# Designs tried in a protein design run: peptides against a protein of PDB entry 5EIB. Part 97

Target 1, 366 residues: chain A of PDB entry 5EIB
Amino acid sequence: VDLEPGTMDSVRSGPFGQIFRPDNFVFGQSGAGNNWAKGHYTEGAELVDSVLDVVRKESESCDCLQGFQLTHSLGGGTGSGMGTLLISKIREEYPDRIMNTFSVMPSPKVSDTVVEPYNATLSVHQLVENTDETYCIDNEALYDICFRTLKLTTPTYGDLNHLVSATMSGVTTCLRFPGQLNADLRKLAVNMVPFPRLHFFMPGFAPLTSRGSQQYRALTVPELTQQMFDSKNMMAACDPRHGRYLTVAAIFRGRMSMKEVDEQMLNVQNKNSSYFVEWIPNNVKTAVCDIPPRGLKMSATFIGNSTAIQELFKRISEQFTAMFRRKAFLHWYTGEGMDEMEFTEAESNMNDLVSEYQQYQDATAD
Target 2, 366 residues: chain A of PDB entry 5EIB as posed
Amino acid sequence: VDLEPGTMDSVRSGPFGQIFRPDNFVFGQSGAGNNWAKGHYTEGAELVDSVLDVVRKESESCDCLQGFQLTHSLGGGTGSGMGTLLISKIREEYPDRIMNTFSVMPSPKVSDTVVEPYNATLSVHQLVENTDETYSIDNEALYDICFRTLKLTTPTYGDLNHLVSATMSGVTTCLRFPGQLNADLRKLAVNMVPFPRLHFFMPGFAPLTSRGSQQYRALTVPELTQQMFDSKNMMAACDPRHGRYLTVAAIFRGRMSMKEVDEQMLNVQNKNSSYFVEWIPNNVKTAVCDIPPRGLKMSATFIGNSTAIQELFKRISEQFTAMFRRKAFLHWYTGEGMDEMEFTEAESNMNDLVSEYQQYQDATAD

## One batch from the design tools (peptide; made by RFdiffusion4, then SolubleMPNN)

Design b2_p14_4_s1 (from b2_p14_4, 5 letters changed)
Fold by OpenDDE base, seed 3:
Structure b2_p14_4_s1 (fold): chain B 366 residues (1-366), chain A 14 residues (1-14)
Amino acid sequence: as target 1 above (366 residues)
Amino acid sequence: LPPGIFITLYDKPP
């Protein structure tokens, strides 16, 4: 789905364009112009019914629909505005189904779009209420991984998207292969989300290796385990050491000893025990899939629900407040029929979310 | 991510 037709042509001409039904390509003509309000109230609202008709048709073809996964950017007007409109409308029509998202967070290091803090804040407000599980993919974290870890001097969107694709493949492994831990979206939510609003995850992937070092690196279970818990491997721009893990899932792929995985997972928890809440017992879950990812002997994917995620929301809030205090660019949103009150409500809800994470970070077992 | 919005439906395996 896009408000721009050129995106659909790129997907159709791509190596996998033929796997999609032609009728499942829904696109507009006007674009959102990086404006959330255009995506949510005008151009996106004109297209949303056509998307919902396709979603209904595909849902009717399912034997037992679990839920939906939406992938979008929170910086652009289409992904943010129309994406959250679609989430809201799908949630309204399918209230008993799981809503899962991969939400790409904007960063000034990667994008020059000035209004991204508005689009992100307005989107987070919708995601808090209308999603069950949100993987936070931070463009800042992706850029830092590409530059620092992968040793790419000039990271491209292609390099960032490769990390996203590897992470998405990792976290969805249990959904695609039978007999695994978290084999359905609801079981994942039950294991990962102790409080309904605190459903924002820090994904991570291992191995992350520069091209020059790949040939010399042994892939071992201890190395994968150490890397997936390394703050430098997180796809969200927050430091897990500044918060506490509420819940963790680790997904190993490849031929390895389950005993060795369990031993290494216990060791890493014991070494990092200060970074876990003590009042959630058995809050680390591990899965092993014998099927490695393409081009690797083994991998590990991390899913963390950490109170440190508040750093991401604080960054967005600070940028939002700096613009909103000056009423910068607001006329572009209000001109599309948006009320200025919705900005203050979105800011308030995001600040409440930060306060909730801080409360649970400071909570003790006593 | 590719530009735009991608929606995936998850069906339970039979």
Scores: peptide ipSAE 0.295, ipTM 0.838, DockQ to the pose 0.930
Fold by OpenDDE base, seed 1:
Structure b2_p14_4_s1 (fold): chain B 366 residues (1-366), chain A 14 residues (1-14)
Amino acid sequence: as target 1 above (366 residues)
Amino acid sequence: LPPGIFITLYDKPP
């Protein structure tokens, strides 16, 4: 789905364009112009019914629908505005199904779009209320991984998208292969989300290896485990050491010893015990899938529900507040039928979310 | 990510 027709042509012309049904391509003509309000109230609202018709048709073809996964950017107008409109409408129609998202957070290092903090804040307000699980993919973190870890001098959108695709493939492993931990979206939510609003995840992937070191690196279970818990390998731009894990899931892929995985996972938890809440017992879950990812002998994917994720929301909030205090660019949103009150409500809800994470960070066992 | 919105439905294996 896109409000710009040219994007759909790129997907159709891509190496996987043929795997999508032609009838499942829904596109607008005018675009959102990086404006959340155009995506949510005007251009996106004109297109939403046609998308919902496709969603209904595909839902009817499922034997046992678990839920939905939406992938979108929070910086742009389409992904943010229309994406959150679709989430709301799907939630209204399918209230008993899981809503999962991969939400790409904007970064000033990657995009020159000035209004991204507005689009992101307005989107987070919707995601807090209407999703069950949200993977936070932070463009800041992706850029830093590409530059620092992968040793790419000039990271491209292609390099960032490669990390996103590897991460998405990793976190969905248990949903795609039978007999694993978190084999359905609901079980994942039950294991990962102790409090309904605190459903924002910090994903990570291992191995992350520069081209120059790939030949010399042994892929071992200890190395994967160490890398997966390294703050530098998180796909969200926050330091887990500044918070506490509420819950963790680790998904290993490839031929490895389950015993070795369990031993290494126990060791890493013990070494990092100060970074876990003590009042959630058995809050680390591990899965092993014998099928490696393409081009790797083994991998590990990390899913963390950490109170440190508040750093990501604080960054967005600070940028939002700096613009909103001056009423910068607001006329572009109000001209599409938005009220300034909706900005204040979105800011308030995001600040409440930050406060909730801080509360559980500071909570001790009674 | 490629621009746009991708929606995936998860069906439970029978």
Scores: peptide ipSAE 0.316, ipTM 0.842, DockQ to the pose 0.924
Fold by OpenDDE base, seed 4:
Structure b2_p14_4_s1 (fold): chain B 366 residues (1-366), chain A 14 residues (1-14)
Amino acid sequence: as target 1 above (366 residues)
Amino acid sequence: LPPGIFITLYDKPP
């Protein structure tokens, strides 16, 4: 789905364009112009019914629908505005189904789009209420990984998108291969989400290796386990050491000893015990899939529900507040039918979410 | 990610 036709042509002409049904391509003519309000109330609202018709048709073809996965950017008007509109409408129509998202967070390091903090804040407000599981993929973290770890002098969107694709492939492993832990969306939610609003996940991937060192690197279970818990391998720009893990899932891929995985996972938990909440027993789940990812002998993917995710929301809130205090660019949103009150409500709800994470971070066992 | 929105439906195996 896109509000711009040119994007759809690029997907169709791409190496995998033929895997999509032609009727499942829904696109507009005008675009959102990087404006959440255009995506949510005007241009996106004109297209939403056509998307919902396709969603209904595909849902009717399912024998037992589990839920939905939406992938979108929170910086752009289409992904942010129309994406959150679709999430809301799908949630209204399918309230008993799981809503899962891969939400790409904007960063000033990657984009010069001034209004991205508005689009992100307005989107987070919707995601808090209307999703069950949200993977936070932060363009700032992706940029920092590309620059610092992968040694790319000038990271491109292609480089960032490669990390996103690896992460998405990793976290969906249990959904795609039978007999795994968290084999369905609901089971994942039950294991990962102890409180309904605290459903924002910090994904991580290992190995992350520069092209120059890749040929010399042995991939071992201890190294994968250590890297997977390293803050530098997190796809969200927050330090897990500044918070506490509520829940963790680790997904190993490739031919390895389950015993060695369990031993290393126990060791890393014991070493990092101060960074876990003590009042959630058995809050780390491990899965092993014998099928390696393409081009690797083995990998590990991390899913963390950590109170440290508040650092990501604080960053967005600070950027939002800096512009909103001056009412900068607001006329572009109000001109599309938004009220200034919606900005203050979105800011308030995001600040409440930050406060809730902090409360559970500071909570002790009774 | 390519620009736009991608929606995936998850079905349970029978």
Scores: peptide ipSAE 0.306, ipTM 0.836, DockQ to the pose 0.905
Fold by OpenDDE base, seed 5:
Structure b2_p14_4_s1 (fold): chain B 366 residues (1-366), chain A 14 residues (1-14)
Amino acid sequence: as target 1 above (366 residues)
Amino acid sequence: LPPGIFITLYDKPP
């Protein structure tokens, strides 16, 4: 789905364009112009019914629908505005189904779009209320991984998207292969989300290796486990050491010993015990899939529900507040029928979310 | 991310 027709042509002409049904391409004629309000209330609202018709048709074709996964950017007007509109409308129609998202957070290091803090804040407000699980993929973190870890001097969107694809493949492993932990979206939510609003995850992936060092790197369970818990491997730009893990899932892929995985997972938890809440017993879940990712012998994917995620929301809030206090660019949103009150409500809800994460970070066992 | 919005439906568990 996109508001720009050229995007659909690019996807259709791409190496995987043929895997999508032609009728499942829904697109507008006018883009959102990086404006959340155009995506949510005007251009996106004109297209939403056509998307919902496709969603209904595909839902009717399911034997047992679990839920939905939406992939979108929170910086752009289409992904943020129309994406959150679709989430809201799907939630209204399917209230008993899981809503899962891969939400890409904007970064000033990657994009010069000035209004990204508005689009992100307005989107987070919707995601807090209308999603069950949100994987926070931060363009800041992706850029830093590409530059610092992968040693790419000029990271491209292609390089960032490669990390996103690896992460998405990792976190969805249990949903795609039989006999895994968290084999359905609801079980994942039950294991990962102790409080309804605290459903924003820090994904991580291992191995991350520069092209120059790939030939010298051993892929072992200890190395994967260590790297997976390293702050530098998080796809969200927050340091887990500044918070506490509420819940963790680790997904190993490849032929390895379950015993060795369990031993290394216990060791890493014990070494990092100060970074876990003590009042959630058995809050680390581990899965092993014998099927490795393409081109790797083994991998590990991390899903963390950490109170450190508040650093990501604080960054967005600070940028939002800096613009909103001056009403900068606000007329582009109000001109699409938005009220300033919606901005204030979105800011307030995101600040409340930060406060909730802080509360549970500071909570002790009774 | 790929451009635009992608929606995936998850059917029954494997």
Scores: peptide ipSAE 0.303, ipTM 0.838, DockQ to the pose 0.891

Design b2_p14_4_s2 (from b2_p14_4, 7 letters changed)
Fold by OpenDDE base, seed 2:
Structure b2_p14_4_s2 (fold): chain B 366 residues (1-366), chain A 14 residues (1-14)
Amino acid sequence: as target 1 above (366 residues)
Amino acid sequence: LPPGIFIEIYDAPP
């Protein structure tokens, strides 16, 4: 789905364009112009019914619909505005199904789009209410991984997208292969989301290696485990050492010893015990899939529900507040039918979310 | 990510 036809043509003409049914391409004629309000109330609202018709048709073809997964950017007007509109509408129609998202967070390091803090804040407000699980993919973290870990001098969107794709493949492993832990979206939610609003995850992927070191690195379970829990490996721009894990899932792929995985997972938990909440027993789940990812012998994917994710929301909130206090660019949103109150409500809800994470971070076992 | 929205619908796990 896109408001820009050119993007759809690029996907269709791309190497994977044939994977999608022609009828499942829904596109507008006018882009959102990086404006959430255009995506949510005007241009996106005109297109939403056409998307819902496709969603209904495909859902009816399912023998046992479990839920939806949406991938979108929170910086742009289409992904943020129309994306959250779609999430809301799908949630209304399928209230008993899981809504999972991969939400790409904007960063000033990656984009010069000035209104991204508005789009992100307005989107987070919707995601808090209408998703069951949200993987926070922070462009800042992706950039930093590319630059620092992968040693890319000039990270490209292609490099960032490669990380996203690897992570998405990792986290969906259990959903795509039989007999795994968290084999369905609901089981994943039950294991990962102890409180309904606290459903924002820090994803991570291992191995992350520079091209120069790839040839020499024998990937081992200990190395994967260590890298997966490294703060520098998180695809959300927050330090898990500044918070506490509520829940964790680790998904290993490739031919490895389950015993070795369990031993290393226990070791890493013990070493990092101060970074876990004490009042959620058995809050780390591990899965092993014998099928490696393409081009790798083994990998590990991390899913963390950490109170440290508040750092990401604080960053967005600070940027939002800096603009909103001056009403900068606000007329572009109000001109599309938004009220200033929606901005204040979105900011408030995000600040409440931060406060909730902090509360559970500070909570002790009674 | 390329601009746009991708929606996947999940049926019963295999």
Scores: peptide ipSAE 0.339, ipTM 0.847, DockQ to the pose 0.855
Fold by OpenDDE base, seed 4:
Structure b2_p14_4_s2 (fold): chain B 366 residues (1-366), chain A 14 residues (1-14)
Amino acid sequence: as target 1 above (366 residues)
Amino acid sequence: LPPGIFIEIYDAPP
């Protein structure tokens, strides 16, 4: 789905364009212009019914509908505004189904779009209420990985998108291969989400290696386990050491010893025990899939529900507040039918979410 | 990610 027709043509002409049904391409004629309000109330609202018709048709063809997965950017008007509109409408129609998202967080390091903090804050407000599981893929973290870890002097959107693709492939492994832990969306939610509003995940991927070091590094289970828990491998710009893990899932891929995986996972938990809440027993889940990712002998993907994710939301809130205090660019949103109160409500809800994470971070076993 | 929105619908578990 896109509000710009040119993007759809690029997907159709791409190497994977043939995997999509022609009727499942829904596009507008006028883009959202990086404005959440255009995506949510005007241009996106005109297109939403056509998307919902396709969603209904495909859902009716399912033998056993589990839920939905939406991938979108929170910086752009289409992904943020129209994406959250679609999430809301799908949630209203399918309230008993799981809503999963891959939500790409904006960063000033990657984009010069000034209004991204507005789009992100307005989107997070919707995601708190209308999703069951949200993978936070932070463009700031992706940029930092590309620059610091991968040694790319000038990270491109292509470089960032490669990390996103690797992460998405990793976290969906259990859904794509039979006999794994968290083999369905609901089981994942039950294991990962102890409190309904605290459903924002920090993903991580290993190995992350620069082109110059790839040839010399033997991938081992201990190295994968250590890298997977390293803050530098997190796809969200937060330090897990500044918070506590509520829940963790680790997905290993490739031919490896289950015994060695279990030993290394126990070792890393014991070494990092201060960074886990003590009042959630058995809060680390491990899966092993014998099928490696393309081009690697083995990998590990991390899914963390950590109170440290509040650092990501604080960053967005600070950027939002800096512009909102000056009422900068608000007329572009109010002109599309938004009220200034909606900005205040979104800011308030995101600050409440931060406070909730902090409360559970500070909670002790009674 | 390409600009836009991708929706995947998950059927029965494998």
Scores: peptide ipSAE 0.331, ipTM 0.842, DockQ to the pose 0.847
Fold by OpenDDE base, seed 5:
Structure b2_p14_4_s2 (fold): chain B 366 residues (1-366), chain A 14 residues (1-14)
Amino acid sequence: as target 1 above (366 residues)
Amino acid sequence: LPPGIFIEIYDAPP
């Protein structure tokens, strides 16, 4: 789905364009212009029914519908505005189904779009209320991984997208292969989300290896386990050492010993015990899939529900507040029918979310 | 990510 027709043509003409059904391409004639309000209330609102018709048709073809997964950017008007509109409408129509998202967080290091803090804040407000699970893919973290870890001098959009694709493939492994832990969206939510509003995940992937060091790197279970818990491997720009894990899932892929995985997972938990909440027993889940990712012998994907995710929301809030206090660019949103109250409500809800994460970070066992 | 929105619908695992 896109508000710009040129994107759909690019996808159709691309190497994977034939994988999608032609009827499942829904596109507008006018883009959102990086404006959440255009995506949510005007241009996106005109297109949403056509998307919902496709969603209904595909949902009716399911034998046992679990839920939905949406991938979108929170910086752009289409992904943020129309994406959250779709989430809201799908939630309204399917209230008993799981809503999962891969939400790409904006970064000043990657994008020159000045209004991204507005789009992100308005989107987070919707995601808090209308999603069950949200994987936070932070463009800042992706850029830092590409530059610092992968040793790319000038990270490209393609380099960032490669990391996103690897992460998405990793976290969805249990959903795609039978007999795994968290084999359905609901089981994943039950294991990962102890409190309804605290459903924002810090994903991570291992191995992350520079081209120059690939030939020298052994892929072992201990190394994967260590790297997966390393802050430098997180796809959200948060340091897990500044918070506490509420819940964790680790997904290993490849031919490896389950015993070795369990031993290494126990070791890493014990080593990092100060970074876990003590009042959620058995809060680390491990899955092993014998099918490796393409081009790797083995990998590990991390899903962390950490109170450190508040650092991401604080960053967005600070950027939002800096603009909103001056009413900068606000007329582009109010001109689409938005009220300033919606901005203050979104800011307030995101700040409340930060406060909730902090509360549970500071909570002790009774 | 492509500038668009991708929606995946999950059926029961096989």
Scores: peptide ipSAE 0.330, ipTM 0.844, DockQ to the pose 0.874; fails the geometry check
Fold by OpenDDE base, seed 1:
Structure b2_p14_4_s2 (fold): chain B 366 residues (1-366), chain A 14 residues (1-14)
Amino acid sequence: as target 1 above (366 residues)
Amino acid sequence: LPPGIFIEIYDAPP
């Protein structure tokens, strides 16, 4: 789905364009112009019914519908505005199904779009209320991984997208291969989300290896286990050491000893015990899939529900507040029928979310 | 990510 026709042509002409049904391509004629309000109230609202018709048709073909997964950017007007409109409408129609998202967070290091903090804040307000699980993919973290870890001198969108794809493949492993931990979206939510509003995850992937070191690196279970818990491997720009894990899932892929995985997972939890809440017992879940990812002998994917994720929301909030205090660019949103009150409500809800994470970070067992 | 919105529908594993 896109408001810009040219994007759909790029997907169709791409290596995987033929795997999608032609009828499942829905596109507008006019882009959102990086404006959330155009995506949510005008251009996106004109297209939403056509998308919902496709969603209904595909849902009716399911034997046992679990839920939906939406991938979108929170910086752009289409992904943020229309994406959150779709989430809301799907939630209204399927209230008993799981809504999962991969939400790409904007970064000034990657994009020069000035209004991204507005689009992100307005989107987070919707995601807090209408999603059950949200994987936070932070463009800042992706850029830093590419530059620092992968030793890419000039990270490209292609390099960032490769990390996103690897992460998405990792976190969805249990959903794609039967008999594993979190084999359905609902079980994942039950294991990962102790409080309904605190459903924002920091994903991580291992191995992250520069091209120059790939040939000399022995991939081992201990190394994967250490790397997936390393703050430098997180796809969200927050330091887990500044917060506490509420819940964790680790997904290993490849041929390895389950015993070794369990031992290493226990060891890493014990070494990092100060970074877990003590009042949620058995809050680390581990899965092993025998099928490695393409091009790797083994991998590990991390899903963390950490109170440190508040750093990401604080960053967005600070950028939002700096612009909103001056009413900068606000006329582009109000001109599409938005009220200034909606900005204030979105800011307030995001600040409440930050406060809630802080509360559970400071909570003790006693 | 590629521009736009991707929606995936998850059915029960067989």
Scores: peptide ipSAE 0.328, ipTM 0.842, DockQ to the pose 0.903

